# Peptides against a protein of PDB entry 3H8D, part 12

Target 1, 122 residues: chain A of PDB entry 3H8D
Amino acid sequence: DMKRQQRFFRIPFIRPADQYKDPQNKKKGWWYAHFDGPWIARQMELHPDKPPILLVAGKDDMEMCELNLEETGLTRKRGAEILPRQFEEIWERCGGIQYLQSAIESRQARPTYATAMLQNLL

## One batch from the design tools (peptide; made by RFdiffusion4, then SolubleMPNN)

Design b1_p9_3_s1 (from b1_p9_3, 5 letters changed)
Fold by OpenDDE base, seed 3:
Structure b1_p9_3_s1 (fold): chain B 122 residues (1-122), chain C 122 residues (1-122), chain A 9 residues (1-9)
Amino acid sequence: as target 1 above (122 residues)
Amino acid sequence: as target 1 above (122 residues)
Amino acid sequence: MEVDEPPRS
């Protein structure tokens, strides 16, 4: 059986509280996702004025994208798909390895490609 | 042990025979490579006026890049790295699956990430 | 890129 395709995406977003402000007053964030096949494994949000939000499958399902990859339309959105390292570089800087490790150790993480890779590294 | 990183690159090239022609007379080709960790696994060349060249590790070593990934400088070349599917889409259209399959069956292919994925698909 | 909202249901 062939391994599931790992795909990564990034889009800018405006916070809901800034949605109707003037353009100069809309602070831009960045939304990132890692899909392990059709299923999201990791999600991450960069904000201009608060700590990044890191989310992992199994632990944070209620806060993560509930759409499968096809349903997101991200594969059809120009400029949305990014290289694996473009995701991992931000993930690492945000403390994502520690976040996922803690989720594994507390048995909250759903097994994904990401957890498997982390387990090989530890 | 963590799995080797799969990285893909593309750069345009001018054929040697066109190298000193006027710009309008230099036909552009495209050079593609798949690196399985530091080692090249697949290479492919698109030409404007002849069939694509497909090469796989073990079978075509003398015609493929002999530099390891670090030595190529491709990771430091702006715009050279491409998404896996950007390589695979061209590879598939060029008949790369059949080419690699034949190399495996003739026992010419060196085991790589590419051969392993193909073996899972067959 | 156009600024929007993250994908959701």
Scores: peptide ipSAE 0.054, ipTM 0.516, DockQ to the pose 0.645
Fold by OpenDDE base, seed 5:
Structure b1_p9_3_s1 (fold): chain B 122 residues (1-122), chain C 122 residues (1-122), chain A 9 residues (1-9)
Amino acid sequence: as target 1 above (122 residues)
Amino acid sequence: as target 1 above (122 residues)
Amino acid sequence: MEVDEPPRS
């Protein structure tokens, strides 16, 4: 049901390898999530030292958040929720359209709001 | 050159979504790395709420650590370095042999100490 | 500060 609420979140992270370094040596990454209703539809990770990671529901379930939106507590975290465009801008820059398109064409993507919107775009 | 030093490391992590939760609600994962000389050969992530992630050099470069061993600072982190068997035991339990074998057979794996040892095993 | 790791790092 595409009437589900679309919500987007962003959280900073520090790499495991930087955990015990001095603060100045801890490079920050950014973890992004798009929830289509209670379940994640897309995930994106910006890393300070490697290419971005793009993940889509169905194809990448094992690597994505398995918690439902309520379980994440993201809705209760100050500053975590972002605007749709704040997600989409980065998604597009990182080649997310092509990534999702390929997942659809390979029949790996679970149908979500994101897949539906892309199908309408192309 | 298989004369390279084989070193193994383990670091705990907290999921991005748990970052702002109470300590009791922060489930800990474990990040493992095998370095074949200066570069990573295998990576493994144990998650508190989803299947383990297995990664091998060549196939999964984009998702693995891109830093060389010295750049990681892992050798300087107290308690980070582990014994080979402490890595291998978990690797085997998680199906790492089959994962690496498949990467070799699909010609995705970069030759490493790990691939050489597996080729001798099978 | 608590240190986080993405699901795929």
Scores: peptide ipSAE 0.048, ipTM 0.531, DockQ to the pose 0.142
Fold by OpenDDE base, seed 4:
Structure b1_p9_3_s1 (fold): chain B 122 residues (1-122), chain C 122 residues (1-122), chain A 9 residues (1-9)
Amino acid sequence: as target 1 above (122 residues)
Amino acid sequence: as target 1 above (122 residues)
Amino acid sequence: MEVDEPPRS
């Protein structure tokens, strides 16, 4: 549980539809990831024109980063790493607690640091 | 993909129901695990009195080992580690290929070395 | 042979 380093990352992203538009017309989203050790535990996407997307390991794996942390290169990407709270604040505001809780209740969530923390919180 | 060490383990287990029975009455099962790097990708359980259980990451996470490889201590358990083929032979015989394939098709399987290998095989 | 249980937290 506490043996694994919890690391958080945030990077801007451009929607595929906007990839070849002029910079002015590229609506930037924000991609957030929580890695529980080498593997992603939670992912979150902020979009300029649609609701946030929340993703949790186990339930949403096919929509989440499939690479381990090292493979992502995120740790080597300047400015990508963020503080835990910088992730959690947004996660909470987006309803992440309830989302993860529901995933646990439905037995869809993979056990992670995030699921453990939720159990501590409740 | 190929960056992560694929390691396989097998240990005997006693069913909870038999835990406090005399050794003579403890029906031994076999627990198999494939770890894709630090995290489990596949799990398999052989039972003396019921069909094998196949489990794949993403789909079956709540029934699988939740510990990372280091946390399990399996690497330090004498005789626990097995060769890849010692896992795969049993996996194949138990219908593991079809099981994993179905999990992928249903978008229930987490991407792992195992899912990648299946794509190579087909 | 020693018997054990699947690793669990």
Scores: peptide ipSAE 0.039, ipTM 0.244, DockQ to the pose 0.320
Fold by OpenDDE base, seed 2:
Structure b1_p9_3_s1 (fold): chain B 122 residues (1-122), chain C 122 residues (1-122), chain A 9 residues (1-9)
Amino acid sequence: as target 1 above (122 residues)
Amino acid sequence: as target 1 above (122 residues)
Amino acid sequence: MEVDEPPRS
C-alpha cells in the first residue's frame, strides 16, 4: 500500500584507518535509508573519496538492509531520522533518479513508493 | 628505545551496507595495530572483499592512528589486545614483510621495533 | 569494539 509511512534515516560512518585521528581528519561518510513502511525502498552511501553507492529494492536486496524498520532500531537512534527532502536532495545529486529508472526499465526494481513517485515524475 | 613494550590490537569492522543484516551476512573486516611503546608502528586492515591495506609508520602516517596508545582506549577494550604472533601471522600473509622492506629501502619508514626486527630477519 | 567502514566497489 502506497499509503505506508515514508521514513528516512541517515547515520555516519568512518573508515577504520580514521578511527584514531583528530576529528578533522576523520573523513566521514553517510549511510542513508528510505523505508517504505516497514521495509527499505532505497539505500545510499555517500563517501568522502569514492563514488556514491546507490541501491534500490528488488535489484540490490543482497546489499541492502534486510531487517524491517523496527528491527533496525533506527527509530530509536537520536538524530538518525531525517526529512524526506534531506534524502532526496542527495539521491538526486548522486544520480538516483537515473539509477532507479534503469532498475525499473530492466524489471529489477520491486514496486515501492519510490518507483511509484518516479513514474509520476517522468 | 627498542626496549619499549610491543603491544598488538585487533578490532572488527563491518560495512554500513551490512549493518542491518543477519549476522551471517555481515561480512566482517579486521583492523589491526602494532604499537611500539606509545606510538603505532604498523597498521593493517583485513577486508572481506578487497585487498588488505598495509601501513607503516613514517610512510603512511597520514592514514594511520595518530593518537598515542593511551589516547586510543584500546588497552581498555575487552578482547582488543592480541598476541604478537596473531598480528604477525596476518602481516606475513598479506605481504607485510615486503611492504615494510620496500618502505625501508625507499627511506620512507621511520625507525621502529618493526624495522629493527626486519633488519635482523633479512 | 565495532567500527563502520564503507564498502569497496
Scores: peptide ipSAE 0.033, ipTM 0.600, DockQ to the pose 0.167; fails the geometry check

Design b1_p9_3_s2 (from b1_p9_3, 4 letters changed)
Fold by OpenDDE base, seed 2:
Structure b1_p9_3_s2 (fold): chain B 122 residues (1-122), chain C 122 residues (1-122), chain A 9 residues (1-9)
Amino acid sequence: as target 1 above (122 residues)
Amino acid sequence: as target 1 above (122 residues)
Amino acid sequence: MEIDEPPRS
């Protein structure tokens, strides 16, 4: 059901290698999630020094959040939720459209709001 | 130089999705590293609910620790360093021998102590 | 708020 609520979240992460450094030397990455209803549709990870990681449901399930939205606690974390465009802007910059498109074409993408929207966009 | 010091480390990690849960509900994974001198040779990630991730230098550089050993601070983290066999036992159980072997055969593995040892083992 | 998550693909 594409009428499911679309919700987006962002939280910072620190690499294990930086974890025990002084705060100023902890290079923060950013973890992004798009939830299509209770389940994740897209995940994105920005890194301070390497290419972004893009993940889409169906193709990348083993590397993505396995918890449903409620189980994550993201909805209860102040400042974690972001606007749709705050996700999409980064997604687009990182080549997410092409990534998802390729996943659809390879028949690896699970149908989600994201796949539906892309199929309308193109 | 295969006479470089081989050092091994292990630290726990928590998934973003579990980060804000009660401590008992934070399913910890384990991050392992093998450093061949100053640079990582192998990295391994154990997860509570999905297959292990195995990474070898040369093939998986973009997904591995990019910091040299000194930069990581791992040598200064109490309890992080483990014995060689404590790494190898898990590596073997996770199919690391086959993984590294395939990386060598595909010409993707960078020469390290690990590749040299495997080439002696087989 | 910071998370301890190893990079992976």
Scores: peptide ipSAE 0.028, ipTM 0.538, DockQ to the pose 0.161; fails the geometry check
Fold by OpenDDE base, seed 5:
Structure b1_p9_3_s2 (fold): chain B 122 residues (1-122), chain C 122 residues (1-122), chain A 9 residues (1-9)
Amino acid sequence: as target 1 above (122 residues)
Amino acid sequence: as target 1 above (122 residues)
Amino acid sequence: MEIDEPPRS
């Protein structure tokens, strides 16, 4: 059902090495998730000092959120929810389109809203 | 003053990618600190899927805790404090002796209890 | 809203 609600979330993280530094000295990363209904479709992590991590359902399941959306508490976390474009812009910039496309072509990607939208894009 | 109290701490961390997994699927890392009196002398991070990070005062200051011990709250964190040997065993296994020695030889290490003990070891 | 977690490798 492609009528599932698409919801996007972002939460910051601090590296352990920066935990006990002054705020200005903490390099912030960002953890992103795209939920297609109750389940994650894409996950992404932006880091200050290493390449982004891109993950897609089906291929990267073991590296992704395995709680359903309600179980995460993200919907109740103030400031966590973001606009679709706030996710997509970063996703695209990080090469997420190619990443997901390759996962589809290798038959590793689970069909999601994201894979469906990619078909519309290509 | 080498009479300063040596205190050691360890706290676990979970990677963002594992935050929303079941506990059994969360790969735990460990953040270690050696405080020589109020200030950190050594820091170490064990990760499940990458090499350990070793840090020593003077050389790696920008990557280390910059709060004094009391400011960290570590002494008040249940289960955080560990025995000296619990730190040293991991430190030694990770090549910390050589790491600190090299920092001393390059004149990058700040004198601490750790550097003094290394002189006793060598 | 902040998590004290390291990145993966």
Scores: peptide ipSAE 0.027, ipTM 0.605, DockQ to the pose 0.162; fails the geometry check
Fold by OpenDDE base, seed 1:
Structure b1_p9_3_s2 (fold): chain B 122 residues (1-122), chain C 122 residues (1-122), chain A 9 residues (1-9)
Amino acid sequence: as target 1 above (122 residues)
Amino acid sequence: as target 1 above (122 residues)
Amino acid sequence: MEIDEPPRS
């Protein structure tokens, strides 16, 4: 349903290899999430030392957040919520449009707000 | 997440061809839904004049309820909620185990509580 | 704000 609230979040993370290092030696990654109502539609991870990871609902469920939006606590985390464009700009730069398009064409993507928006564009 | 609340519902429906007939001439179908937290995992339709319809998340999204559980109003509809076994008994009789299994094997099923339970059994 | 890893179960 297009009436579901679309909400976007971003949080920094420390990679496992750096967790016990001094603060100055911890390289931050950035975790992004798009929630289509209660459930995640897209996930994106910017890593300091490897290519970005793009994930879409249906195709990549095993690698994505399995918690509903409420369970994540993201809505209660100060500074976590971001504007749609703050997500989409990075998504586009990472090749997200093509990634999602391919998932749709291969029938791997679960229908979400994201799939609907892309299909309106194309 | 296996912690999500599993809830089951059943409501009668009248087929389009019977909607304007006298009450005694309306043949009821039965609509069943399994919700895995906010979202539907399985849908089942018993029709008076054709084979039952089985639907599973991921594979059959375009034919399934697109509303979240709250939006359906099912939780507020008296007599709609049923016990798990009241759903599963009909699901099994309709060949639901094999249907879901095939959807898993073909990578068409979205992971749900239902897919997890089946995989624990097999 | 810092977290060790993304939300998960």
Scores: peptide ipSAE 0.041, ipTM 0.259, DockQ to the pose 0.371
Fold by OpenDDE base, seed 4:
Structure b1_p9_3_s2 (fold): chain B 122 residues (1-122), chain C 122 residues (1-122), chain A 9 residues (1-9)
Amino acid sequence: as target 1 above (122 residues)
Amino acid sequence: as target 1 above (122 residues)
Amino acid sequence: MEIDEPPRS
């Protein structure tokens, strides 16, 4: 069986209140996604003034991207794609390992590349 | 003295988590602005899952648009401009009159068309 | 590329 390509993306968001301010006054957030082949495996959101949001496939499907990777257009967005480590570094810092682990333990996470990697780490 | 043109604008926002969902699953918010001539007088934000945010010039300058109207490009955004009543209806429903009144009473509001209208109403 | 999102209180 062919291996699914793991691809990672990041796009910024700005609060509407900050939309029409000088760039230095815009509190930027970040939306992250990990796609395991065509489907999202993990999603993460960095906010300027609230805790990070972590989402994993199976558990958080209703809060996550519901489109396949090609449908999102992310692959065609300049600068959107990031390196795996650029995602994982933030994921780890945000407690993503524990979050995913708990989702696995609760049988809420569906199997993905991410769950497999965590199982590899244990 | 020439009267300043009162212009009103509205643009939608979508939560990053909802960016890549079907349109019907995107919980849309709305950003509103009232410009008294070149400068913002009131700003208002409707959220899908939290209370509206009301902002008035003088009091809330740091949270509001800091660009003049032409700098924002709002006048050039298709469908962004709305009728006065489309703003005022929401403003009133959100308690905007009381909010502005309190800002005036606290001497936090700077004089604008909006403050003048409220004084007219009293 | 930027996304308009709800302001945070």
Scores: peptide ipSAE 0.024, ipTM 0.612, DockQ to the pose 0.151

Design b1_p9_3_s3 (from b1_p9_3, 3 letters changed)
Fold by OpenDDE base, seed 2:
Structure b1_p9_3_s3 (fold): chain B 122 residues (1-122), chain C 122 residues (1-122), chain A 9 residues (1-9)
Amino acid sequence: as target 1 above (122 residues)
Amino acid sequence: as target 1 above (122 residues)
Amino acid sequence: MEIDTPPRS
């Protein structure tokens, strides 16, 4: 049901090599998730020194969050939840629209809120 | 002083992408450190899907632990400390001897217990 | 949740 609550989350990560350095030398990455109800619809990872990783439900399930939202504990982590636009801004910058579009066209994408929105947008 | 205590540590790390997966799908990496007294002499990282990373004091300081041993908290982390041979076994398998040797030959290595041992070995 | 990484100060 597309009436499912859309929730977005972001958490930082630091490379293992940077854990024991001064703060300025800890190049921070960012992990993003869009949950369409209890299950993930999109995942995105920003890295300090490699291309962003974009993942969409259906196509990339093996690389994405397997847990339902409650199991992740994200809803209980202070500062983890972000506004929809805070996700979409990065998604768009990283070419997420094209990525999801391609996944839809190839029939690899699972129907989600994200696919519905894109199909409506285009 | 080469009478400094040699201590070795190992801690696991998991890729950000694998954090929200079943345990079997969380490909574990390993971070290793050799401390020559309070300061790191060698660092090593095993990865599930890329080559091991080898680092030696002097040459790779910018990529290595900047903290003194006490600052890392490793001595207080249960199960983190390992025996010297547990480090050396992996170091040798990863080509650490050759790596350190090359760093010594190029005069990039800082004198440590590790350099002294190698210079004695060869 | 936090990712599993080496400890830091």
Scores: peptide ipSAE 0.025, ipTM 0.623, DockQ to the pose 0.151
Fold by OpenDDE base, seed 5:
Structure b1_p9_3_s3 (fold): chain B 122 residues (1-122), chain C 122 residues (1-122), chain A 9 residues (1-9)
Amino acid sequence: as target 1 above (122 residues)
Amino acid sequence: as target 1 above (122 residues)
Amino acid sequence: MEIDTPPRS
């Protein structure tokens, strides 16, 4: 259902090793989520010292957010919501298109707004 | 100064990917610290899906807690403080003895209660 | 790990 609202969120995280350091010495990662209506469609994590993690619904469910959007409280977290392109730019740079495409081709991806948009692109 | 109080702490952490999952599906890691008086002597992190991280003062300062004990608030965190052996058992299992020994031999370790105790062991 | 929320002005 392409009538569902697409909402995107980003929150920073600190590595455990950096928990008790001066703020300037804490290297932040970034946790991203794309919600297609109430449920997550894509997730990714940018890390300061390792490759990004890309995850898509259906394939990577066990590694992804399993709460509905309202349950996460993300909509109420100040500064958490981001623009679609702020997500997509990172997603694309990290090879998200190919990642999702492969998941679709292997029949691992659950249909989402993201899969639909990819099919429009291809 | 072996008169300094040795205090040990452990706190759990959740991986970013598990942040928004049901509690039973959140795989916890454990962050450990050994404080020799006000300053950290050893740190380690147990992870659910990767090798443990072992860190010793002098060698790994940039990866370790840089706050003094009081600044961390650990002494005020309920359930955070653990018994010495609760730390040492994990440390030993993870190869901490050899790790610290190597740091001493390479002249990378800062003298601490931990280095002194190791020298008693060897 | 710690997850922080950016403040809003």
Scores: peptide ipSAE 0.025, ipTM 0.630, DockQ to the pose 0.194
Fold by OpenDDE base, seed 4:
Structure b1_p9_3_s3 (fold): chain B 122 residues (1-122), chain C 122 residues (1-122), chain A 9 residues (1-9)
Amino acid sequence: as target 1 above (122 residues)
Amino acid sequence: as target 1 above (122 residues)
Amino acid sequence: MEIDTPPRS
């Protein structure tokens, strides 16, 4: 049901090679998640040294969060939750609309709030 | 002085993409370090989806641990310290001897216990 | 849940 709460999260990650560097020398990546109720709908990764990774439910399940929202602990992690626009802005800039659209067209995406939103946009 | 204590450490890391997977689906990388006294002499990274990374002091300082041994907390991290051979076995298999040798020949490596050992081996 | 990484300062 599309009436589920849509929640968005972002957590930084440091490359192993940068763990023991001075903070200013640590190139942070960013892990993003969109949860459509208990289930992840979209995942996104910004990396300092490689292209952004976009993942959508149905197509990329094996590469995405397998835990339900509560199991992730994200809701309890200070500063992890972000505004919808904070996710969408990056998603759009990274070509997420086209990525999800292609996944829908190829019948790889499963219906989520994200797929519904895209249908509304088009 | 080459009479410094040689200590070796290994720490696993999980890729951000695997953070929220079931444990069995988390592909672990391994971060290795050789400390020649307080200072890192060699660093090595095993990754599940890319070639091993070899780093040697002098040449790769900017990509290696910038903390002295005590500052890393490695000596206090349970299970982090490994036997010399546990490091060397992987180092050798990953081409570390050739890597360090090349760094010495190019005058990029700074003298460490590792460079001295290589000179003894040759 | 934290990402497993080597320790840092």
Scores: peptide ipSAE 0.025, ipTM 0.631, DockQ to the pose 0.187
Fold by OpenDDE base, seed 3:
Structure b1_p9_3_s3 (fold): chain B 122 residues (1-122), chain C 122 residues (1-122), chain A 9 residues (1-9)
Amino acid sequence: as target 1 above (122 residues)
Amino acid sequence: as target 1 above (122 residues)
Amino acid sequence: MEIDTPPRS
């Protein structure tokens, strides 16, 4: 069913290795998530000092959030929820369309709203 | 109305300048078209010796086919009609997604099935 | 600015 609610989130994060450093040594990253209903479809991580990480459900499950949306508490976190375009703009700039396309073609992607939209376009 | 029939076509062409050359001197190009109902939405041209040409309705009307689908005779031309993926695979490889996106953002694109799909994804 | 850790299982 592709009639599920699509919800997008962004939170800043500090890498585990920086957790106990002085504030000025804590480099901020950005964690993005797309939830297709209760389950994550895409995850994206922007880092200060390395390429972005792109993750798609099915292919990258072990590296992605394993909690369902309610369990994350993201819906209750002030300022975490973002508009669809705020996710997609970054996803596109980071090569996410090509990344998801490769996952579909290699039969590693789990079907989601995102795969469905890509298959409508491509 | 986005419930129109989407039809895709591909035909080889010889450049006007090569029309009267010997067959071995006639370099073959490929002309691709996406019709959203009766009207062309996207056009694409592959050339042997220059970059591909990407054209989107609204922005590039003067360079695109001005005939409606029935007037082109493409539906009656043996081997001309192609599957959606046969168009989209080339469109994507030629940077068509970014091209159409720029046309939308610059308010030069006429709304079509293609713009609608892109706006669903992005 | 709030900083945190991404949700993990």
Scores: peptide ipSAE 0.044, ipTM 0.367, DockQ to the pose 0.298

